# Peptides against a protein of PDB entry 7AL2, part 9

Target 1, 85 residues: chain A of PDB entry 7AL2
Amino acid sequence: YEIMLIRPKTIDDINYVVDQVLEESNPVILDLSFLEKESPANFKLAGEKIKQMRSNYGAEALLLSRCNDKNLIIIAPKGVSLVRK

## One batch from the design tools (peptide; made by RFdiffusion4, then SolubleMPNN)

Design b1_p10_1_s3 (from b1_p10_1, 4 letters changed)
Fold by OpenDDE base, seed 4:
Structure b1_p10_1_s3 (fold): chain B 85 residues (1-85), chain A 10 residues (1-10)
Amino acid sequence: as target 1 above (85 residues)
Amino acid sequence: LPKKVELVRE
């Protein structure tokens, strides 16, 4: 698999993340800082998509970094394990 | 939900 990196700005970008995780089985490292600042609605949508992938498709999510200018989260498809030691 | 915000597998 490949690890995708994206700072989503649009709904199309959010759907790209979903496609990468569910269809391509690629982990995605997202920076949600743009959506958090510029679009509360799309930020909420991104969060709901992550929850749906976790609940319905066995995806996992892990916060990597949260600060003023970044909100980094990794989303892994089923079969790619995220482990915090 | 509108089609453009549905999950890919839905």
Scores: peptide ipSAE 0.045, ipTM 0.654, DockQ to the pose 0.028
Fold by OpenDDE base, seed 2:
Structure b1_p10_1_s3 (fold): chain B 85 residues (1-85), chain A 10 residues (1-10)
Amino acid sequence: as target 1 above (85 residues)
Amino acid sequence: LPKKVELVRE
């Protein structure tokens, strides 16, 4: 698999993340800082899709960094183990 | 739901 890196700005970008995780089985490191600042609705949508991937498809999500200028999360498909230490 | 807000495989 490949690890994708993206800072989503649009609904199309959010759907790209979903497609990468569910269809391509690629982990995605995503920075939600743009959506958080510019689109509360799409920020909420992104969060809902992450929750749905976890609940329905066995994806795992892990917060990597939360600070003033970034909101980094890794979302991994089923079969890719995430370990936090 | 419109396709834009649906999850892939739903």
Scores: peptide ipSAE 0.050, ipTM 0.656, DockQ to the pose 0.029
Fold by OpenDDE base, seed 3:
Structure b1_p10_1_s3 (fold): chain B 85 residues (1-85), chain A 10 residues (1-10)
Amino acid sequence: as target 1 above (85 residues)
Amino acid sequence: LPKKVELVRE
């Protein structure tokens, strides 16, 4: 598999993340900082999509960095193990 | 929910 890196700005970008995780089985390192600042609605939507992938498809999500201007999360498809040591 | 916003494979 490949590890994708993206800072989504649109709904199309959010759906691209979903496609990468569910169809391509690729982990995605996701920077939500743009949506958090510029679109509360799409930020909420991104969060809902992540929860849906966790609940319905066995995906996992792990917070990598959360500070003033960064919001980095890794989303892994089922079968890719995320471990915090 | 509009199809564009639904999860892939729904």
Scores: peptide ipSAE 0.043, ipTM 0.649, DockQ to the pose 0.028
Fold by OpenDDE base, seed 1:
Structure b1_p10_1_s3 (fold): chain B 85 residues (1-85), chain A 10 residues (1-10)
Amino acid sequence: as target 1 above (85 residues)
Amino acid sequence: LPKKVELVRE
């Protein structure tokens, strides 16, 4: 698999993340800071899609960094283990 | 969700 890195700005970017996780089985490190600042609606949508991937497809999500200008999350597809040591 | 923002597998 590949690890994708993206800072989503549009709904198309959000759907790209979904496609990478569910169809390509690639982990995605995403920065939600743009959506959080610029589009509350799309930020909420991104969160809902992440929850849906977790609930319905066995994806896992882990917060990597949260501060004023960053909201970094890793989303891993089922079969790619996220381990905190 | 509207069709354009549905999950890929839905």
Scores: peptide ipSAE 0.044, ipTM 0.652, DockQ to the pose 0.028

Design b1_p10_1_s4 (from b1_p10_1, 5 letters changed)
Fold by OpenDDE base, seed 3:
Structure b1_p10_1_s4 (fold): chain B 85 residues (1-85), chain A 10 residues (1-10)
Amino acid sequence: as target 1 above (85 residues)
Amino acid sequence: LPKRVELVRE
């Protein structure tokens, strides 16, 4: 698999994340800072999609960094283990 | 993609 990095700005970017996790089985490192600041509606949508992938497909999400201007999360498909040491 | 996750198109 590959590890994808993306800072989503549009609904198409959110759908791209879903495609990478579910269709390609690739972990994705997300920077949600743009959506959080510029589009509350799409920020909410991104959160809903992450919850759906966790609930329906066994994906896991882990917070990497949360600051005033950063919101970094890794989302991993089922079969890729995320471990916090 | 599987139907359990609905996609939204712009």
Scores: peptide ipSAE 0.057, ipTM 0.713, DockQ to the pose 0.026
Fold by OpenDDE base, seed 1:
Structure b1_p10_1_s4 (fold): chain B 85 residues (1-85), chain A 10 residues (1-10)
Amino acid sequence: as target 1 above (85 residues)
Amino acid sequence: LPKRVELVRE
């Protein structure tokens, strides 16, 4: 698999994340800081899609960094284990 | 578990 890195700005970017996790089985390192600041609606949508991937497809999400200019999360498909040591 | 909901992909 590949690890994808993206800072989504549009709905198309959000759908790209969904496609990478569910269809390509690639982990995604996701920075939600742009959406959080610029589009409350799309930020909410991104969050809902992440929750849906977790609930319905066995994806997992882990917070990597949260500060004023970053909201970094890794989303892993079911076959990829996230381990904190 | 919550009921499965299909993701909408545009």
Scores: peptide ipSAE 0.062, ipTM 0.668, DockQ to the pose 0.031
Fold by OpenDDE base, seed 2:
Parts: C-alpha cells; structure tokens; sequence
Structure b1_p10_1_s4 (fold): chain B 85 residues (1-85), chain A 10 residues (1-10)
C-alpha cells in the first residue's frame, strides 16, 4: 500500500480521502487545518466521513498533532494496524 | 466494494 498525504480543501478532496481508504486500502495522513479555518461545513463533513469509515468499515483514526496551524490525523484502513507506543 | 458510506456530492 501507499501512504497518502493531503491537506483537503474541497469536497472533492474529502471524497479522495474516502476513496483512498475504502477503495485503495491506503492509509491517509490528512491535515484538517484548512477546512477547520475556511469551511466549518466541510470540516464537519470530513469528521462525519471519518466516523463513518470507523464505524462501518473498520478504519482506525489517530490524532498525530494538533497545534496552531496543523490538525494532523492518520486514518488507516482495516488491513493496516496503527500502534501507539 | 459494496459501500455503506456514500461519497458526498455537491
């Protein structure tokens, strides 16, 4: 698999994340800071999609970093294990 | 892949 890196800005980017996780089985490291600042609606939508992928597809999500200008989350498909030490 | 999560459309 590949690890995808994206800072989503649009609904198309959100759909891209969903496709990568569910169809391609690729982990995605995403920075939600743009959506958080620029589009509350799409930020909420992104969060809902992450929750749906966790609930319905066995995806896992982990907060990597949250600071003033970054909101980094990794979302992994069911076949990829996230381990925190 | 049968999906339970719909892609969002504008």
Amino acid sequence: as target 1 above (85 residues)
Amino acid sequence: LPKRVELVRE
Scores: peptide ipSAE 0.058, ipTM 0.702, DockQ to the pose 0.026
Fold by OpenDDE base, seed 5:
Structure b1_p10_1_s4 (fold): chain B 85 residues (1-85), chain A 10 residues (1-10)
Amino acid sequence: as target 1 above (85 residues)
Amino acid sequence: LPKRVELVRE
């Protein structure tokens, strides 16, 4: 698999993340800081999509870093284990 | 067991 990196700005970007995780089985490291600041509605949508992937498809999500200028999360498809040491 | 649900894509 590949690890995708993206800072989503649009609904299309959000759907791209969903496609990568569910259809391509690729982990995605995403920075939600743009959506959080510029589009609260799309930020909420992204959050709901992540929750849906976790609840309905067995994806896992881990917060990597959150500060003023970044909100980094990794989403892994079912079968890819996320381990923190 | 939780049921798998299809996500809506726009």
Scores: peptide ipSAE 0.063, ipTM 0.666, DockQ to the pose 0.031

Design b1_p10_2_s1 (from b1_p10_2, 5 letters changed)
Fold by OpenDDE base, seed 1:
Structure b1_p10_2_s1 (fold): chain B 85 residues (1-85), chain A 10 residues (1-10)
Amino acid sequence: as target 1 above (85 residues)
Amino acid sequence: DFEELLSLFE
């Protein structure tokens, strides 16, 4: 698999993340800081998509970093284990 | 929205 890195800015970007996780089985490292600042609606949508992937497809999500200018989350498809030690 | 961010992991 590949690890994708993206800072989503549009709904198309959000759907790209969903495709990468569910259809390509690639982990995605997301920076949600743009959406959080520019579109509360799309930020919420991104969160809902992540929840759906977790609930329905066994994806896992983990917060990597949260600061003033970053909002980094990794979302991994089922079969790729995220381990926090 | 920090509350929304936290909700990602609930």
Scores: peptide ipSAE 0.112, ipTM 0.723, DockQ to the pose 0.185
Fold by OpenDDE base, seed 5:
Structure b1_p10_2_s1 (fold): chain B 85 residues (1-85), chain A 10 residues (1-10)
Amino acid sequence: as target 1 above (85 residues)
Amino acid sequence: DFEELLSLFE
């Protein structure tokens, strides 16, 4: 698999993340800082999509870093284990 | 929205 890196700005970007996780089985490291600042509606939508992937498809998510200009989350498909040591 | 962000992991 590949690890995708993206800072979503649009609904198309959010759907791209969903496609990468569910269709391609690729983990995605996404920076949600743009959506959080510029589009509360799409930030909420991104969160809902992540919850759906977790609930319905066994994806896992982990917060990597949150600061003023960075909001990094990794979302992994069911077959990829996320381990924090 | 920090609370919304935290909700991602509930």
Scores: peptide ipSAE 0.114, ipTM 0.723, DockQ to the pose 0.186
Fold by OpenDDE base, seed 4:
Structure b1_p10_2_s1 (fold): chain B 85 residues (1-85), chain A 10 residues (1-10)
Amino acid sequence: as target 1 above (85 residues)
Amino acid sequence: DFEELLSLFE
């Protein structure tokens, strides 16, 4: 598989993330800082999509880093395990 | 919204 890196800015970008996780079975490292700052609605949408992938498809999510200009989360498809030690 | 972000991991 590939690991995708994206800083989503639009709904199209959010849908791209969903496609990568569910159709391509690729983990995605997301920087949600743009959406959090510029679009509360799309930030909420991104969160809802992540929850749906976790609940319905066995995806896992992990917060990597949160600071002033970064909001990094990895979302992994079922079959790619995320382990925090 | 920080609370929404935290809810991702509940």
Scores: peptide ipSAE 0.113, ipTM 0.723, DockQ to the pose 0.181
Fold by OpenDDE base, seed 2:
Structure b1_p10_2_s1 (fold): chain B 85 residues (1-85), chain A 10 residues (1-10)
Amino acid sequence: as target 1 above (85 residues)
Amino acid sequence: DFEELLSLFE
């Protein structure tokens, strides 16, 4: 598999993340800082999609970094283990 | 929205 890195800015980007996780079985490292600042609606949408992938498809999500200019989260498809020590 | 962010991991 590949690890995708993206700072989503649009709904198309959000749907790209969903496709990468569910169809391609690729982990995605997301920077949500743009959506958080520029589009509260799409930020919420991104969160809803992540919750749906966790609830319905066994995906896992982990916060990597939260600061003023970065909001990094990894979302992994079922079968790719995320381990926090 | 920090609360929404936290809800991602509930």
Scores: peptide ipSAE 0.114, ipTM 0.724, DockQ to the pose 0.183

Design b1_p10_2_s2 (from b1_p10_2, 6 letters changed)
Fold by OpenDDE base, seed 2:
Structure b1_p10_2_s2 (fold): chain B 85 residues (1-85), chain A 10 residues (1-10)
Amino acid sequence: as target 1 above (85 residues)
Amino acid sequence: EFEELLSLFE
């Protein structure tokens, strides 16, 4: 698999994340800082998609960093384990 | 919105 990195800005970007996790089985490191600042609606949508992937497809999500200019989350598809030591 | 972010992990 590949690890995808993206700072989504549009609904197309959000759907790209979903496709990478569910269809390609690739983990995605995403920075939600743009959506959080510029589009509350799409930020909420991104959150809903992440919840759905966790609930329905066994994906895992982990917060990597939360600061003024970054909101980094990794989403891993089922079968790729996230381990915090 | 921080509360929405936290809800991702519930």
Scores: peptide ipSAE 0.063, ipTM 0.704, DockQ to the pose 0.184
Fold by OpenDDE base, seed 1:
Structure b1_p10_2_s2 (fold): chain B 85 residues (1-85), chain A 10 residues (1-10)
Amino acid sequence: as target 1 above (85 residues)
Amino acid sequence: EFEELLSLFE
């Protein structure tokens, strides 16, 4: 698999993340800071998609870093385990 | 919104 990195800005970007996780089985490291600042609606949508992937498809999500202008999350598809040591 | 962010991991 590949690890994808993206800072989503549009709904298309959000759907790209979903496609990578569910169809391509690729982990995604995403920065939600743009959506959080610029579009509460799309930020909420991104969150809903992440929760749906967790609930329905066995994806895992983990917060990597949150600061002034970063909101960094990794989403792993089922079969790729996230382990915190 | 921080509350929305927290909800991602609940």
Scores: peptide ipSAE 0.063, ipTM 0.701, DockQ to the pose 0.184
Fold by OpenDDE base, seed 3:
Structure b1_p10_2_s2 (fold): chain B 85 residues (1-85), chain A 10 residues (1-10)
Amino acid sequence: as target 1 above (85 residues)
Amino acid sequence: EFEELLSLFE
């Protein structure tokens, strides 16, 4: 598998993340800072999609970094283990 | 905003 890195700005970008996790089985490192600042609606949508992938497909999500200008999250498909030491 | 982010991990 590959690890994808993206800072989504549009709904198309959000759907790209879903495709990478569910169809390609690739983990994705997300920076949600753009959506959080520029589009509260699409920020909420991104969160809902992540919850759906966790609930319905066994994906895992982990916060990597949160500050005033960055929201870094990893979303991993089922079968890729996320371990915090 | 921040609450929605935290809810991702519930």
Scores: peptide ipSAE 0.062, ipTM 0.700, DockQ to the pose 0.182
Fold by OpenDDE base, seed 4:
Structure b1_p10_2_s2 (fold): chain B 85 residues (1-85), chain A 10 residues (1-10)
Amino acid sequence: as target 1 above (85 residues)
Amino acid sequence: EFEELLSLFE
């Protein structure tokens, strides 16, 4: 698999993340900082999509870093294990 | 909305 990196800015970008995780089985490292600052609606949508992938497809998500200019989250498809120690 | 972000991991 490939690890995708994206800072989504649009609904198309959010759908791209979903496609990468569910269709391509690629982990995605997201920076949600743009959506959080510029589009509360799309930020909420991104969160809902992540929850759906976790609940319905066995995806896992992990917060990597949060600061003023980055909200880094990795989401992994089922079969790629995320472990925090 | 940090609370929404936190809810991702519940």
Scores: peptide ipSAE 0.064, ipTM 0.702, DockQ to the pose 0.183

Design b1_p10_2_s3 (from b1_p10_2, 6 letters changed)
Fold by OpenDDE base, seed 1:
Structure b1_p10_2_s3 (fold): chain B 85 residues (1-85), chain A 10 residues (1-10)
Amino acid sequence: as target 1 above (85 residues)
Amino acid sequence: EFEELLKLFE
């Protein structure tokens, strides 16, 4: 698998994240800071999609960093374990 | 909420 890195700006980018996790089985590192600032509606949509992937498809999500300029989250597809050491 | 859920992993 590949690890995708994206800072989503559009609905198309959100759908790309969903496709990468569910269809390609690729982990995605997201920065949601653009959506949080520029589109509260699309930020909410991204959160709903992540929740759906967790609830319905067994994806895992972990907050990596939150600061003034970043909202970094990893989404792992089912079968890719996120391990804290 | 999603944001509260992510805080459980801080």
Scores: peptide ipSAE 0.032, ipTM 0.644, DockQ to the pose 0.158
Fold by OpenDDE base, seed 2:
Parts: sequence; C-alpha cells; structure tokens
Structure b1_p10_2_s3 (fold): chain B 85 residues (1-85), chain A 10 residues (1-10)
Amino acid sequence: as target 1 above (85 residues)
Amino acid sequence: EFEELLKLFE
C-alpha cells in the first residue's frame, strides 16, 4: 500500500480520500485545516465520511496534531492497524 | 460527534 498525504480543499478531494481508504486500501494522512477554515460544510462532510468509513468499513482514524494551522488526521483502512508504542 | 472523538486523541 501507499501512504497518501493530502490537504483537502474540495468535495472531490474528500471523495479521493474515501476512494484511497476504501478502494485502494491506502492509509491517508490528511490536513483538514483548509476545510475547517474555508468551508464548514465540507469540513462537516469530511467528518461524516470519516465516521462512515469507521462505522461501516472498519477504518481507524487518529488525530495526529491539532494547532492553529493544522488538523492532521491519519485514516487507516481495514487491515492496517494504527499502533502506538 | 467526530470533533468529540478527535478530542479523545489530543
């Protein structure tokens, strides 16, 4: 698998994240800070999609960093475990 | 809520 890095700006970028996790089985490190600031509606949509991937497909999501300019989350597809040691 | 969930990992 590949690890995708993206800062989503559009609905297409959100759908790309979904496709990477569910179809490609690639972990995604995403920065939601653009959506959070520029599109509250698309930020909410991204959160709903992440919740759906967790609830319906066994994806995992972890907040990596939250600060004034970053909202970094990793989403792992089913079969890629997020382990903190 | 998703935001509440994210706060659990801060």
Scores: peptide ipSAE 0.032, ipTM 0.640, DockQ to the pose 0.169
Fold by OpenDDE base, seed 3:
Structure b1_p10_2_s3 (fold): chain B 85 residues (1-85), chain A 10 residues (1-10)
Amino acid sequence: as target 1 above (85 residues)
Amino acid sequence: EFEELLKLFE
């Protein structure tokens, strides 16, 4: 697998993340800071998609960092374990 | 914002 890094700005970028996790089985490191600031609606949509991937496909999500300029989350597909030490 | 982000992990 590959580890994808993306700062989504559009619905197309959100759908790309879903495709990477579910179809390609690639972990994705997301920076949601653009959506959180510029599009509350698309930020909510991204959150709903993450919940759906967790509930229906056994994806895992972990908060890496949150500050004024960054909102970093890793999403792992089923079979890639996220271990917090 | 923060509470909605926390709800992603519920």
Scores: peptide ipSAE 0.037, ipTM 0.652, DockQ to the pose 0.193
Fold by OpenDDE base, seed 5:
Structure b1_p10_2_s3 (fold): chain B 85 residues (1-85), chain A 10 residues (1-10)
Amino acid sequence: as target 1 above (85 residues)
Amino acid sequence: EFEELLKLFE
């Protein structure tokens, strides 16, 4: 698999993250800081999509870092384990 | 909430 890195700006980018996790089975490291600042509606949509992937498809999501200009999340597809430490 | 859940992983 590949590890995708993206800072989503549009609904198309959010759907690309969903496609990478569910169809390609690729982990995604995403920075939500653009959506959080510029589009509260699309930030909410991204959060809803991540919840759906976790609840329905066995994806895992982990906050890597939250600071002034970063909101870094990793999303792993089912079968890729996220281990702390 | 989603944000609260993610914060548990900080």
Scores: peptide ipSAE 0.033, ipTM 0.650, DockQ to the pose 0.156

Design b1_p10_2_s4 (from b1_p10_2, 6 letters changed)
Fold by OpenDDE base, seed 5:
Order: sequence, then C-alpha cells, then structure tokens
Structure b1_p10_2_s4 (fold): chain B 85 residues (1-85), chain A 10 residues (1-10)
Amino acid sequence: as target 1 above (85 residues)
Amino acid sequence: EIEELFSLFE
C-alpha cells in the first residue's frame, strides 16, 4: 500500500480521502487545519466521514499533532495496525 | 478542547 498525505480544502478532497482508505486500502495522513479554520461545515463533514469509516469499515483514526496551525490525523484502513511504541 | 474533533480518535 501507499501512505497518502493531504490537507483537505474541498468536498472533493474529503471524498478522495474516503476513496483512498476504503477503495485503495491506503493509510492517509491528513491535516484538517484548513477545514477547521475556513469551513466549519466541511470540517464537520470530514469528521462524519471518518466516523463512518471507523464504525462501518473498521478503519482506525489517531491524532498525531494538534496545535494552532496543524491538525494531523492518521486514518488506517482495516488490516493496517497503528501501534504505539 | 473540541469534543467533536477528539471523538474522531477514540
């Protein structure tokens, strides 16, 4: 698999993340800082999509970094384990 | 704390 990196800005970007996780089985490291600042509606939408992937498809999500200018999350598809050392 | 955000990681 590949690890995708993206800072979503649009609904198309959000759907791209969903496609990468569910269809391509690729982990995604995404920065939600743009959506959180610029589009609360799309930030909420992104959150709902992540919750759906977790609830319905066995994806896992983990916060990597949260600060003023960064909101990094990794989403792993089912079968890719996130392990804390 | 943004509760909706943190809920994504639990």
Scores: peptide ipSAE 0.040, ipTM 0.645, DockQ to the pose 0.184; fails the geometry check
Fold by OpenDDE base, seed 3:
Structure b1_p10_2_s4 (fold): chain B 85 residues (1-85), chain A 10 residues (1-10)
Amino acid sequence: as target 1 above (85 residues)
Amino acid sequence: EIEELFSLFE
């Protein structure tokens, strides 16, 4: 698998993330800071998609960094383990 | 809700 890195800005970008996790089985490192600042509606949509992937497909999500200008998250498909040491 | 999203990410 590959690890994808993206700072989504549009609905198309959000759907690209879903495709990478569910169809390609690739982990995705997300920076949600753009959506959080510029589009509260699409930020909420991104969160709903992540919740759906967790609930229905066994994906995992982990916060990597959160501050006033960054919101970094990893989403891993089922079969790729996220481990805290 | 934003707090719920943060809970999901942790």
Scores: peptide ipSAE 0.039, ipTM 0.655, DockQ to the pose 0.177
Fold by OpenDDE base, seed 1:
Structure b1_p10_2_s4 (fold): chain B 85 residues (1-85), chain A 10 residues (1-10)
Amino acid sequence: as target 1 above (85 residues)
Amino acid sequence: EIEELFSLFE
């Protein structure tokens, strides 16, 4: 698999993340800071998509870093384990 | 609220 990196800005970007996780089985490291600042609606949508992937498809989502201008998470598809040492 | 969707990597 590949690890994708993205800072989503549009609904198309959000759907790209979903496609990468569910169809391509690629982990995605994403920064939600743009959506959080610029579009509460799309930020909420992104969160709902992540919740759906976790609840329905066995994806895992971990917060990697949260600061003033960064909201960095990793979403791993089912079959790719995120392990904290 | 959205942060509640994630496990913390800390």
Scores: peptide ipSAE 0.041, ipTM 0.668, DockQ to the pose 0.128
Fold by OpenDDE base, seed 2:
Structure b1_p10_2_s4 (fold): chain B 85 residues (1-85), chain A 10 residues (1-10)
Amino acid sequence: as target 1 above (85 residues)
Amino acid sequence: EIEELFSLFE
């Protein structure tokens, strides 16, 4: 698999993340800081999509970093383990 | 709260 890195700005970007996780089985490192600042609606949508992937497809999501300029999350598809040491 | 959707990576 590949690890995708993206700072989504649009609904198309959000759907790209979903496709990468569910169809391509690729982990995604996601920076939600743009959506959080510029589009509360799309920020909420992104969160709902992540919840759906966790609930329905066995994806895992971990918060990597939260600060003024970053909101970094990793989303892993089922079968890719996230190990915390 | 969106952060509640995630486990913390430390």
Scores: peptide ipSAE 0.041, ipTM 0.673, DockQ to the pose 0.122

Design b1_p10_3_s1 (from b1_p10_3, 3 letters changed)
Fold by OpenDDE base, seed 1:
Formats: C-alpha cells, structure tokens, sequence
Structure b1_p10_3_s1 (fold): chain B 85 residues (1-85), chain A 10 residues (1-10)
C-alpha cells in the first residue's frame, strides 16, 4: 500500500480521502487545518466521514499533531494497525 | 484535547 498525504480544501478532496482508505486501502495522513479555518461545514463533513469509516469499515484514526497551522490525523484502513506508544 | 478531534478519533 501507499501512504497518502493531503491537506483537504474541497469536498472532492474529502471524498478522495474516503476513496483512498476504503477503495485503495491506503493510509492517509491528512491535515484538516484548512477546512477548520475556511469551511466549518466541510470540516464537520470530514469529521463525519472519518467517524463513518471507523464505525462501518474498521478504519482507525490517530491524532499526530495539533497546533495553529496543522491538524494532522492519520487514518488507516482495516488491516493496517495504528499503535500509540 | 480538542473536543471535536476527540470525537473524530475516539
């Protein structure tokens, strides 16, 4: 698999993340900082999609970094284990 | 922790 890196800015980007995790089985490191600041609606949508992937498809998510300019989360498809030590 | 982030990942 590949590890994708993206800072979503549009709904298309959000759907791209979903496709990568669910269809391609690729982990995604995503920075939600743009959506958080520029589109509260799409920020909420992104969060809902992450929760849905976890709830319905066994995806896992882990917070990597939170600061003023970054909101980094890794989401992994089922079969790729995320471990926080 | 940010409450929204917490709700996303947990």
Amino acid sequence: as target 1 above (85 residues)
Amino acid sequence: MDEFIDSIIN
Scores: peptide ipSAE 0.473, ipTM 0.888, DockQ to the pose 0.201
Fold by OpenDDE base, seed 2:
Structure b1_p10_3_s1 (fold): chain B 85 residues (1-85), chain A 10 residues (1-10)
Amino acid sequence: as target 1 above (85 residues)
Amino acid sequence: MDEFIDSIIN
């Protein structure tokens, strides 16, 4: 698999993340900082998509970094285990 | 941790 890195800015970007996780089975390192700042609605949407992927498809999510410039979350499809040490 | 982020990942 490949690890995708994206800072989504649009709904199309959010859907791209979903496609990468569910269709391509690729983990995604997701920076939500743009959406958090510029679009509360799309920020919420992104969060709902993450929860749906976890609840319905066995995806996992971990917070990588939370700071002024970044809001990094990794989303892994079922079959790719995320381990925090 | 941000409450919203926590709700997303946990």
Scores: peptide ipSAE 0.469, ipTM 0.888, DockQ to the pose 0.202
Fold by OpenDDE base, seed 4:
Structure b1_p10_3_s1 (fold): chain B 85 residues (1-85), chain A 10 residues (1-10)
Amino acid sequence: as target 1 above (85 residues)
Amino acid sequence: MDEFIDSIIN
C-alpha cells in the first residue's frame, strides 16, 4: 500500500480521503488545520467521516501532532495496525 | 486533549 499525505480544503478532498482508505486500502495522514480554521462545517464533516470509517469499516485513527498550525491525524484501513508504544 | 479530536480518534 501507499501512505497518502493531504491537507484537505474542500469536500472533494474529504471524499478523496474516504476513497483512499476504503477503496484503495491506503493509510492517509491528514492535516485538518485548514478545515479547522476555514470551515467548521467541513471540519466537523471530516471528523464524522473518520468516525464512520472506524465504526463501519474497521479503520483506526491516531493523533500524530496537535499544535498551533497543525492537526495531523493518520487514518489506517482495516488490516493496517496503528500502535502507540 | 481537544474534545472533538478525542471523539474522532477514540
Scores: peptide ipSAE 0.468, ipTM 0.887, DockQ to the pose 0.199
Fold by OpenDDE base, seed 5:
Structure b1_p10_3_s1 (fold): chain B 85 residues (1-85), chain A 10 residues (1-10)
Amino acid sequence: as target 1 above (85 residues)
Amino acid sequence: MDEFIDSIIN
């Protein structure tokens, strides 16, 4: 698999993340900082999509970094284990 | 921690 990196800015970007995780089975490291600052509605939408992937498809998510300029989360498809040690 | 982020990942 490939690890995708993206800082979503649009709904199309959010859907791209979903496609990468569910259809391509690729982990995605995404920075939600743009959406959080520029589009609270799409920020919430992205969050809902992540929750749906976790609830319905066994995806996992971990927070990598949280600060004023970054909101980095990795989303892994089922079968790719995310471990915090 | 941010409550919204927590709700996304947990």
Scores: peptide ipSAE 0.470, ipTM 0.887, DockQ to the pose 0.201

